Peptides against a protein of PDB entry 3J47. Designs and how they scored, part 78

Target 1, 121 residues: chain A of PDB entry 3J47
Amino acid sequence: IRLTNQLKSLKGLQSKLKDVVEYLDKVINKELPINHTILGKLQDVFNLLPNLGTPDDDEIDVENHDRINISNNLQKALTVKTNDELMVIYISNLVRSIIAFDDLIENKIQNKKIQEQRVKD
Target 2, 69 residues: chain B of PDB entry 3J47
Amino acid sequence: YEEKEESNLAATKSMVKIAEQYSKRIEEEKELTEEELKTRYVGRQDPKKHLSETADETLENNIVSVLTA

## One batch from the design tools (peptide; made by RFdiffusion4, then SolubleMPNN)

Design b2_p18_7_s4 (from b2_p18_7, 11 letters changed)
Fold by OpenDDE base, seed 1:
Structure b2_p18_7_s4 (fold): chain B 121 residues (1-121), chain C 69 residues (1-69), chain A 18 residues (1-18)
Amino acid sequence: as target 1 above (121 residues)
Amino acid sequence: as target 2 above (69 residues)
Amino acid sequence: DTWEKNIELQKKLRELLS
């Protein structure tokens, strides 16, 4: 469910971007007037995106770098954080799987011993 | 899209909590493994079963955390 | 160390299944 919602949001964003590009192309070709409302909303979205281009502002809180991967530098930091979190989850799942397998192995060994005893009986 | 964004925000907040719980869950998993080892030597099936159940619960919690992440 | 231990445990599990 959560992954599906994330994918849906990403697809919606992609569709919107495609519509904007198509609109801009039509405006350039004088086929349609500029939709100022769509452009305004897009500008607002871009303004909310962390500035990709200014490496020099050291002071932008490290906290935003961890969450919003939309801007390349912020996206890189967020990607690294996401990768680290995924690694932790992966390792945790592996550990749980190993424990579960150990129990299965023990059960199998016990079952084999029971069968061997039944054959001797 | 808005509902998904709200869900993602909630998931992010949950991730911080999960990170704290993760350390505790790892320790709980280790304790269960030690109980299984002890049960293997003692020949008592009941402690091993309990360890397996706790390991499964820890695994389920990690899966939920991954899905939330 | 934990990762290596997990790999070893997985190998033991595979041996037991087999």
Scores: peptide ipSAE 0.439, ipTM 0.838, DockQ to the pose 0.015; fails the geometry check
Fold by OpenDDE base, seed 3:
Order: structure tokens, then sequence, then C-alpha cells
Structure b2_p18_7_s4 (fold): chain B 121 residues (1-121), chain C 69 residues (1-69), chain A 18 residues (1-18)
């Protein structure tokens, strides 16, 4: 469900971006006038997005590095963070699995001991 | 789309929380192992079961974290 | 340390299953 919702949101965003690009192309080609309302909303969206392009600006707020790649350079840093998080989760799962196996082994050992006692009786 | 976006945001926040809880989960896992060790010595099945259950819960939380990520 | 512990746990589990 969550993944499906994420995919749907991403698809919606992709479609909207495509529409914007198409609109911009038409405006550049003088086929359609600029829709100021749509452009204003788009600008607002871009302003909310981390700056993708400027490598030199020190203003990479370290706090936003952990958020999923919204924008290119920041996106790379976010990708690294995501990978690290996934690695932690993976390790955690392995640890849990090991614990579960240990418990299973212990249970099996106990069961064997019980069976051995029953055979001796 | 909005519901999905909210869900994704919640998932991201959950991931941050997962990182914080990871250390706690590791400790819980250790506790389970200790309980198993104690159960080996005391012969009490209940503590071992509890440890196993805690380990399972820790594992489940990790899986949920992976799915959220 | 966690990795090594996990390996040890897996070994113990295998022993228990045998």
Amino acid sequence: as target 1 above (121 residues)
Amino acid sequence: as target 2 above (69 residues)
Amino acid sequence: DTWEKNIELQKKLRELLS
C-alpha cells in the first residue's frame, strides 16, 4: 500500500512535470502565451526544492542531506544517506535473524534433551 | 496523490526514528540473547520465549523500516 | 562484533537443529 501510494505520487509528479515542460516548450515556440498562474505555482515548487545546480554555495544545509533526493547535488548526498540507512536496516535484519536462529537452535536442543529423557524412561 | 505524499513523508520521518531506535533494537536483541542464556541455565522456558519474541519484534521493526525506506 | 556474534548465533542454531 505505501509503496503503491509513493509510486502513484511519483507518477503524478512526473505527469505534471511533463505537462510543464510541454507548456514551456510551447511558450518558447510562441505557440501559447505564458500562463502566469501555473508558472507561479511551479516557481513555488522549485523554491521548495533543494537547489540542484549550484555546487559552490556553502548553504547546503546539512539537515536536508538526509532527506530523499529532491534535487541533483543534494540528491546525490541524500542518496548516500539513504544507502547508509538501508545498510543499517539490512544489518539490523541480519541481527534479528541470527537471534531468531539462536532461539530456534536452543529450542531444538531442548526438544532433543526431552526426547532423550523419554527414551531413557 | 496527497495521501501518498503524506505517507511518504511519514515514512521518511519513520526512517529517522528507525535510526534512533536502531541502537535500542540492538540492545533488545542482546537482552533476548541474555534471556536465552539464562533459560539454558535455569531451565525456565518462559524467559527464552520472551527473548525470542523480543527478537522477532526487533526483526519485524527492521523489516518495516526496510519497507518504509 | 555484531557480525561475529551473528555468525556465532547461526552456528549455535545449526548445532541445536542437529
Scores: peptide ipSAE 0.440, ipTM 0.838, DockQ to the pose 0.014; fails the geometry check
Fold by OpenDDE base, seed 5:
Structure b2_p18_7_s4 (fold): chain B 121 residues (1-121), chain C 69 residues (1-69), chain A 18 residues (1-18)
Amino acid sequence: as target 1 above (121 residues)
Amino acid sequence: as target 2 above (69 residues)
Amino acid sequence: DTWEKNIELQKKLRELLS
């Protein structure tokens, strides 16, 4: 459910961004007037988004490192954080798998002992 | 879309909590393995089963955490 | 240490399954 919602939100954002690009292209071509209301809302969205567009700002703000990768440098830092989290999850899953295997092995050994005892009886 | 955004925010907060609880979960898994070892010596099946179930629950929680991340 | 323990557990599991 959570992953599905995240995917839906991302798809919605992508669609909206595409619409904005198309609108901006039409405005540049003087095919449509500038809709100030849409642009204002879009600007608000961009202001809330980590600065994606300026490649030159080397300032990896450490504070937003924990949040979802929106900008490339911020995205890179966020990607590193995501990778670290995924590694932790991977290790955790591996540990659980090992425990499950240990239990399976023990169960098999017990079953074998029970079977051997039944043959002796 | 708004509901999904709220869910993603909640998931992110949960990831921080999961990281904190991860160490505790690892310890719980170790305890289960130790109980299984003890069960091998005592020959009692019940403690071993309980340990296995707890390990499975810990694994499931980690998988959910990974999927949320 | 956890990785090595996991490998050891996997080996024990394989031995038990044999």
Scores: peptide ipSAE 0.434, ipTM 0.835, DockQ to the pose 0.014; fails the geometry check
Fold by OpenDDE base, seed 4:
Structure b2_p18_7_s4 (fold): chain B 121 residues (1-121), chain C 69 residues (1-69), chain A 18 residues (1-18)
Amino acid sequence: as target 1 above (121 residues)
Amino acid sequence: as target 2 above (69 residues)
Amino acid sequence: DTWEKNIELQKKLRELLS
């Protein structure tokens, strides 16, 4: 559900961006007047997007970077964070699996001992 | 879409929490392993079983966390 | 750090298995 909602949101954003691009192309071609409302909303969205490719990379506060990075740098940071989380989860699962296997092996050893004792009787 | 964004934000916060929980779970798993070691020395089956069950629960929680992440 | 801790845990588990 959560992933689906995130995906839906992303798809919605993508669709909206596509619509904006199409609108901008039409405006450039003088086919349609600029919809100021859509443009304003888009501009707001773009302003909320992390600055892509501005040379002043240095001043972006690193801490807010992890939260704000929905845009490329932000997307990268989010991707890194997601990757780290996935790695942690993966390792945890591996550890749990190893523990489970250890217990299984011990149970098998015990079962073998019980069987050997039964054969001796 | 807004609901999804809120959900994504909540999910991200949940992921941070999951990371913290994961770290804690790893520590708990280590403790369980030590208990298993202790149980091996004591020869009591019951503590070993409990450790195994706890390890399984920890694993399940991690899987659920992965699926939720 | 969590990753490294996990690796260490895995090593400990492997040692216990062994």
Scores: peptide ipSAE 0.495, ipTM 0.855, DockQ to the pose 0.018; fails the geometry check

Design b2_p18_8_s1 (from b2_p18_8, 9 letters changed)
Fold by OpenDDE base, seed 2:
Structure b2_p18_8_s1 (fold): chain B 121 residues (1-121), chain C 69 residues (1-69), chain A 18 residues (1-18)
Amino acid sequence: as target 1 above (121 residues)
Amino acid sequence: as target 2 above (69 residues)
Amino acid sequence: DYKEFLEKLIKYKEELRK
């Protein structure tokens, strides 16, 4: 469900970006008038997007750094954070697996002991 | 799209919560392992089963955390 | 304790394979 929602959101964003590109191309070619309302909304969206292009803006808002950096610098930081989180989850899963195996081994040992006792009686 | 955005926001909040709970889960797993060790000494199947169940629960929580991440 | 546990796991795996 969560992955599906993320995928849907990404697809929607992709579709919107495609529409924007198509619109911009038509405007550049003087085929259609500029829709100022759509452009204004798009500009607002772009302004909210982390700066993808300029390495020099040191103002990586630390608060947004912990969030999925869609911007390359922010995105890199978010990617690193995501990787760290995934590593933690992976280690935790390994530990759980080890514990589960230990329990299985012990259960098997106990079952063998019970069977051996039954064969002796 | 809006529903997905809301879901992503909720997921992000859940990740923060998971990070906080992660240390606790690790400790719980250690406790289960200790209980299993203690159960081996006591020879009772019940404590061992409980440890296994807790380990499984911890694993499940980690998987959910990864999926949320 | 962990080392001993690992050794026991290895031994158990060998016993299961026999």
Scores: peptide ipSAE 0.399, ipTM 0.839, DockQ to the pose 0.011; fails the geometry check
Fold by OpenDDE base, seed 1:
Structure b2_p18_8_s1 (fold): chain B 121 residues (1-121), chain C 69 residues (1-69), chain A 18 residues (1-18)
Amino acid sequence: as target 1 above (121 residues)
Amino acid sequence: as target 2 above (69 residues)
Amino acid sequence: DYKEFLEKLIKYKEELRK
C-alpha cells in the first residue's frame, strides 16, 4: 500500500513535469501564451526543491534529509541516510541469522549427545 | 497528490520509529545470546530455547521492517 | 566447538557494529 502510493505520487509528478515541458515548448514556439499561474506554482515547487545547482550556499537545510530522491545535494544527504538505514537493516538480518545458526548448532550437538547415550544404553 | 504526500510523511515518521525499534531489537538479541552462553555453561536447556525464540522474533521484525521500507 | 563458533559470531557482530 505505502509503496503503491509513493509510486502513484511519483507518476503524478512525472505527468505534471511532462505537461510543463510541453507547455514550455509551446511557449518557445509561440503557439501558446505563458500561463503565469502555472509558472508561479511551478516556481514555488522549484524553490521548495533543494537547490540542485548552486553548490555554494552552505545552508544545506539539514531538515529535508528524509526525502530520498529530491534535489541532488539533498539527494546526496538523503542517499547517505538511506544507505545508513539499509546498513542497519542488513546488520540486523546478519545478527538474526547468526543467532539462528548458533541455535541450530546447539540443537545438533544436543541431538548427537542424546544419540550417543542411546547407543551406550 | 496531497494524500500521497501525507502518506509519505507518515511513512517517513514510521521509519524513524522502526529505527528505534530496531535498536531495541538488537539489544534483545544480545540478551538472548548471553542467556544461551550461560545455558551452555550451566547445562540449562530452557534459557537457550528462550534465547533462540527471541532471536527468531527479532529476525522476523527486521524482515517486516525491510519489506515495509 | 559450538561455543567457539558462537564466540566468533558474537565477535563478527561486534565488528560489523563498528
Scores: peptide ipSAE 0.436, ipTM 0.840, DockQ to the pose 0.016; fails the geometry check
Fold by OpenDDE base, seed 4:
Structure b2_p18_8_s1 (fold): chain B 121 residues (1-121), chain C 69 residues (1-69), chain A 18 residues (1-18)
Amino acid sequence: as target 1 above (121 residues)
Amino acid sequence: as target 2 above (69 residues)
Amino acid sequence: DYKEFLEKLIKYKEELRK
């Protein structure tokens, strides 16, 4: 059960990471604006991870329960840390996309000014 | 269990390192934006272009970091 | 600084749309 939950959590995290990467790629390619919804989805995945790790109340011996709890807490902490890192990466990519967009807009404005000046001459 | 814990700890440490690198890249991007702002005020086209290119490179590096995380 | 930048971008986008 614990190993299965860990694998499921890892798969979920991997899927979410893939989605974030795909989104970031689309932003880099200027296909999509920065979507804050991706960050929200990432948070949702992290909130769902603890729920997926709830062992069904089957009769697991008490001594194993404490070790299982400690290991689950550690795994949860690692998952939270991973989420925070992913969030930072997402925010950073968003900021870069905004900067790149600003530069593009400025270049476009400059080009327009040059064209307007040529028409006046 | 201990081996798995150690592996998870190592993975976490690696992720922390990636996060630090990403944070540094974000700061570099901010610096580029500031330079772009300065270039806009000075009206120097070349510095602005350079800032834009550097921002793009920083973005690409962050994307690669996300993909490799 | 970031907020001001965003505001300038928005304004510029609006000007380009006109």
Scores: peptide ipSAE 0.429, ipTM 0.836, DockQ to the pose 0.015; fails the geometry check
Fold by OpenDDE base, seed 5:
Structure b2_p18_8_s1 (fold): chain B 121 residues (1-121), chain C 69 residues (1-69), chain A 18 residues (1-18)
Amino acid sequence: as target 1 above (121 residues)
Amino acid sequence: as target 2 above (69 residues)
Amino acid sequence: DYKEFLEKLIKYKEELRK
């Protein structure tokens, strides 16, 4: 459910961005008059988006560390964060697997000991 | 779209909480391993079963965390 | 053998935490 909703939101955003690009192309080609209201809303959306285009400004805005790859510098920071999170998850799974394996070995040893005691009897 | 965005925000907040819970789970797993070592020395089976169950629960929670990440 | 394995696992877990 959660992943499906995220995917649907991303698809909706992609469709809207495509519509905006098509509109901008028509305005550039003078096929449609500039709709200032739509452009204002788009500008607001772009201002809320981390600046994708300026590679040089190293200002790692601390707030966006957890959010998905929206900007290249932000994207690099987000990629590093995602990599760190995946590493933690991997290590955690490995530790759990090791503990489960240890328990299996202990159970096997106990079962063998019980069987040996039954044969002596 | 708004409902999905809200769900994504909730998921992100949940990930931070999961990280804290994960640290706690690691400590619980260590305690269980120590209990298993002690139980093996004492020869009692009951503490080992409890340790195994807690390890399984910890593993399940990690898998859910991976699926949510 | 199992005790030694458990000790190795504990050590490995400690190394993963540093």
Scores: peptide ipSAE 0.426, ipTM 0.832, DockQ to the pose 0.017; fails the geometry check

Design b2_p18_8_s2 (from b2_p18_8, 11 letters changed)
Fold by OpenDDE base, seed 4:
Structure b2_p18_8_s2 (fold): chain B 121 residues (1-121), chain C 69 residues (1-69), chain A 18 residues (1-18)
Amino acid sequence: as target 1 above (121 residues)
Amino acid sequence: as target 2 above (69 residues)
Amino acid sequence: DLKEFLEKKIKYQEELQK
């Protein structure tokens, strides 16, 4: 369910971005007047979206280190912190899996002992 | 789209809370392992079962955290 | 053996959180 919702959101964003690019191309070609409301919303999206589209090197804003999967260039520094968080979650899952295996092994040993006792009675 | 965006925003806020709760989940997992060890020495099945159940719950919470990340 | 391995993993997770 969650992955499907994320994929649907990404597809919706991709479609909206395509519509914006097509609109901007029509404005550049003087086929359509500049819609100030769409441009204002786009500017707001660009201000809220850390620069997804422009590969220019320098403004790695240091502060937003922590979280996975928002957009490519700030994504490199964010990807490191995200990888660390994912690694912690992965290690925790491994630890829990090991505990569950230990319990399973012990349950098998106990069941064997109970069967051996029942054969002696 | 909007419902899914709202769900993603809620998931992103939940990830901060999950990071804060991660240390607590690790401690809960450790408590389960200690109870299992005690049960191995005492020969009582019930404390070991309780430890396994808490470890499983801690695992499920970590999986939900990964799915939210 | 398993307990010691778990303790080592917990310690590593605590170091990653610092």
Scores: peptide ipSAE 0.483, ipTM 0.855, DockQ to the pose 0.024; fails the geometry check
Fold by OpenDDE base, seed 3:
Structure b2_p18_8_s2 (fold): chain B 121 residues (1-121), chain C 69 residues (1-69), chain A 18 residues (1-18)
Amino acid sequence: as target 1 above (121 residues)
Amino acid sequence: as target 2 above (69 residues)
Amino acid sequence: DLKEFLEKKIKYQEELQK
């Protein structure tokens, strides 16, 4: 359910971005008048998007490390952080699995001892 | 789309909470391991079972955290 | 052995949270 909703949202965003690109191309070609309302909303979206286009500012501002899906450089730093978090979760799952297996092994050993005792009686 | 965006925002907030709770879950896992060790010495199946159940619950919470990330 | 492995993993997780 959750993954399906995420995929649907991403598909919706992709379709909207495509429509925007097509609209901008038509405006550049003077085929359509500039819709100021759509452009204002797009400008607001671009202002909320971290700068995709300037390679030169190496200063990744430390404060926005937690927001996963913004622009390639910030996205790279966020991808590293997300990878580290996923690694921690993976390690934790392995630890829990190992504990569960240890318990299962000990339970099997105890069951075997009980069965051996019943055969001697 | 909006319902899914809201779900993703809730998921992100859940991930932050999971990071905070993760340390606590690790401590709960340690407590389980200690109870298992005690159960191994005492020969009581019940404490060992309880330790296994808490380890499983901790594992399930981590899986939910991974699915949320 | 299991306990030592668990302790090592816990320590690693604590380092990743800092």
Scores: peptide ipSAE 0.481, ipTM 0.851, DockQ to the pose 0.025; fails the geometry check
Fold by OpenDDE base, seed 1:
Structure b2_p18_8_s2 (fold): chain B 121 residues (1-121), chain C 69 residues (1-69), chain A 18 residues (1-18)
Amino acid sequence: as target 1 above (121 residues)
Amino acid sequence: as target 2 above (69 residues)
Amino acid sequence: DLKEFLEKKIKYQEELQK
């Protein structure tokens, strides 16, 4: 359910970006007037996106670590952190699965021993 | 879109809570492994079953955490 | 064997969280 919702949101964002590009092309060609409302909302979205364009190394404020969804450079550092967290969760799941599997194997071995005893009686 | 954005915000808040609970889940997993070892030595199936059940609960919580990430 | 493997995995997770 959650992954499906994330994928749906991403697809909707992609469609909206495509519509904006198409609208901008029509405005450049003087076919349609500028929809100021859509452009204003897009500008607000861009202003909320951390500036992708300044490669200035210094003030990567460490506090932005938790915002996985934001733009490329900060997003690259955040993506590395997110990948590490996902790896930890994956490893934890594997460990739990191994414990559960070991218990299952031992239960099967015990059941087999009980059956072998019943055949001898 | 809005429902999904709300779901993502709830997920992010859940991740913070997962970080706090992660250490506790690791301890619960260790307890299960110890009970399994004790059961193997004593030959009693009941403590081993309890350990397996707690390991499964811990696994489910990790899967929910991955889905919220 | 399984216990030792689990302990090693837990230790690795603790190192990743630091």
Scores: peptide ipSAE 0.479, ipTM 0.852, DockQ to the pose 0.024
Fold by OpenDDE base, seed 5:
Structure b2_p18_8_s2 (fold): chain B 121 residues (1-121), chain C 69 residues (1-69), chain A 18 residues (1-18)
Amino acid sequence: as target 1 above (121 residues)
Amino acid sequence: as target 2 above (69 residues)
Amino acid sequence: DLKEFLEKKIKYQEELQK
């Protein structure tokens, strides 16, 4: 459910961004008048988005590191964090798998001992 | 879209809490492994079964956490 | 052997969380 909702939101955002680009292209080509209300809302959205494309490396605000930031430098830092989290999860799954295998091996050994005792009786 | 965004925000906040809970789950997994070791010496099957079940539950929770991340 | 392997993994996870 949560992943499906995230995917739907991302698809909706992608569609809206595409519509905006198409609108901006039409305005640049003088095919449509500038709609100030739509542009104002878009500017508000862009101001809420981490600055995509400012080349100055220095102002990575540490507090926003946990949010999926689409900006390439912030995206690199987020990619590193995500990679570290994925490694932790992977190692954890590996540990659980090893415990489960150890239990299976011990169960098999016990079953074999029970069979050997039954053959001696 | 808004409902999904709210759900994603809640999921992200839950991930931080999951990381803390994960450390606790690792400790629970260790305790189970020790109980298995003790059960090998005592020859009782029942503690071993409980350990296996808890290890499986821990594994499932990690898989769900990976899928949610 | 399994216990030692598990202990090493847990220690690695604790180091990664610091």
Scores: peptide ipSAE 0.472, ipTM 0.845, DockQ to the pose 0.024

Design b2_p18_8_s3 (from b2_p18_8, 11 letters changed)
Fold by OpenDDE base, seed 4:
Structure b2_p18_8_s3 (fold): chain B 121 residues (1-121), chain C 69 residues (1-69), chain A 18 residues (1-18)
Amino acid sequence: as target 1 above (121 residues)
Amino acid sequence: as target 2 above (69 residues)
Amino acid sequence: DLNEFLEKLIQYREELRK
């Protein structure tokens, strides 16, 4: 359940990032006006994730500082995603290690049983 | 800005792919554990061995994924 | 599943100790 939720969140983030890129490309190409609704959805995803500040690309007068904040928010988003992925990998490795250890113990028990049978013969 | 966005998107896609692979590996590991449990109850050594081998392979794949991440 | 695995591991250790 928890792993599935993390994976779902990661997929959601990926989809949102893709949508942002597509939107930014369309804005750059002047094919679409800056869609505030897409930015709002991005903001919602970023708010559900630790505050990935939305690039308000719409205000032409966003001083260099606001662009820096947007870049920082994107970097933070990527960092969070990376951390989530690393955490999932860590948990999976731990689970595999536990399974391998369990198998090792089972093998040792079997070996002990074989030795005990040989001593009885 | 575009270069950073593209890099971030690529990184995000890579991470999602790794996460999906990891999730699949965890599920495979769980299935192996269930098979091992079943094999323990049935007393069949061969299925247990197969489960152990598959768990080890899954572990190895996870380690490689961690090293690649 | 993890807890069940851990419990089985504990049981196996007890069997090895006997």
Scores: peptide ipSAE 0.416, ipTM 0.831, DockQ to the pose 0.014; fails the geometry check
Fold by OpenDDE base, seed 2:
Structure b2_p18_8_s3 (fold): chain B 121 residues (1-121), chain C 69 residues (1-69), chain A 18 residues (1-18)
Amino acid sequence: as target 1 above (121 residues)
Amino acid sequence: as target 2 above (69 residues)
Amino acid sequence: DLNEFLEKLIQYREELRK
């Protein structure tokens, strides 16, 4: 279920991304006016996508650079936050694994003692 | 798509809550580990089992968090 | 200590594996 939902979301994101790219191309070509709503949704998508590759260093005009830089900074900040969260999850899993391992060892020790006692009887 | 977005949002909110709960769970895990250690010394299987169960629950929650992340 | 416990657990696992 979860994997299926993730896959569906990924497919939806891919489709949306394609639509956005197509829209952006049309906007760049001045075929369509800049739709703020689409841009907002795109920004939301970008905010949700931590590693959308650094836009290639293509000569994007300076004014767009600042906005892109802000977006990149936000993306970086979101990436850092995501990394921090992943780190916490990782540490938690590690701790749980250690505890589980400790319990396993103790259970094994106990089982061994029980077996030794049974052999002595 | 909307359902998944909602699920992701819920997962993100859950993740923040999980971070807080995680800190608390780590503390609970430590306490349980101490109890397990105490139980190991006392030879009482019950506290140790409880610690193990709590650790497992903590692990499971972390796994779910990773899967939702 | 947790580390000591872990070490003992590792040793016990090794003993049981033999």
Scores: peptide ipSAE 0.395, ipTM 0.825, DockQ to the pose 0.012; fails the geometry check
Fold by OpenDDE base, seed 5:
Structure b2_p18_8_s3 (fold): chain B 121 residues (1-121), chain C 69 residues (1-69), chain A 18 residues (1-18)
Amino acid sequence: as target 1 above (121 residues)
Amino acid sequence: as target 2 above (69 residues)
Amino acid sequence: DLNEFLEKLIQYREELRK
C-alpha cells in the first residue's frame, strides 16, 4: 500500500511537472500571459518537492539566472534540510541497533552464568 | 494527490515532533541501560526484559519513521 | 558509515559468541 501510494504520487508529480514545463514554454513563447496564481502554486509544489526540478544549467537564459539561482538556492536549502532529516533518522537507527545489541550481549552473559551454575550443581 | 500532499505535510510535522520525542526516548533508553547495569550488579533479570521491550518499541518507531520519510 | 557500524556490531556479536 505505502509503496503503491508513493509510486502513484511520483507518477502524478511527473505529469504535473510536464504540464508546468508545457505552460512555461507557452509563456516564454508569449502564447499565454504569465499567470501569477499558477506560478505561486508551482512555487508551493517546489517547496514541498525540493528534489524534482533542477533544470540542467546549460540552456537557462541570463535574466532567469537570478530567479533560477534563488530557486536553486532554495532547492539546495531544501536538499540540505532533507539530508539533515535523513541523518537524524540514520543516527536514531544506529542508537536503537546499539541498544538492541547491548541487550543481546546481556542476555548471552546471563545465559552463560545460568549454565555455569547448572554445571556446578 | 491533495490527500498525499496533506499526508506528507503531516508526516513532516510529525517527523519534527518525532525528532523531539526521539531525543526524549534516547534519554529514556540511557536510563534503562543504566538500570540494566545496576540490575547486572544485583543479579535480577526482570528490569532487563523491560529495557529490551522499550528498545524494541523504539526500533519499531524508527523503522516506521524511515518508511514514512 | 552506517554499513561499517553494522559490520562492527556483527563482528562484536561474533566475538561474544566465541
Scores: peptide ipSAE 0.375, ipTM 0.815, DockQ to the pose 0.015; fails the geometry check
Fold by OpenDDE base, seed 1:
Structure b2_p18_8_s3 (fold): chain B 121 residues (1-121), chain C 69 residues (1-69), chain A 18 residues (1-18)
Amino acid sequence: as target 1 above (121 residues)
Amino acid sequence: as target 2 above (69 residues)
Amino acid sequence: DLNEFLEKLIQYREELRK
């Protein structure tokens, strides 16, 4: 069970990393404007990712180092995509909160009007 | 390795679809807000209530999407 | 950040109530 959950989490992370890469590619291609706040959050997520490079295996040939760096860069790209997705989710939640707030304000205004009418009667 | 890449591509496509659905929900929320504004000015309470309900539904769907992501 | 935004929205509602 625990190992299966870890594997599932790893798969989710991998998918998220792919999404980040795709977002970064879209940003690089100027298909989407660069959102600095998203990039900052993505960078924070990347910095929180444990360095998956086990430094200790000295014997991995120079060619594998480039592949690992590519993998890390890809992971960074996927992290950016994840950040973009998270940003979209965040914006959506904010919009919903604003709408809910507007409804509350309207309800309050209506209640105040009803009270004022009752006092005049 | 190739099978894993294909699976990741499929997952990415699914995520794009979710993003599109989210965009549609945001647009529905905006429409509800406009109806609420119109109702506020015209004194029609019913359209405002409907807008509020649609906004709540949109919020709920986004929360579910976040929890499933 | 989300919580701070929510707090700002609450404050804005309180201002509109006065």
Scores: peptide ipSAE 0.416, ipTM 0.824, DockQ to the pose 0.016; fails the geometry check

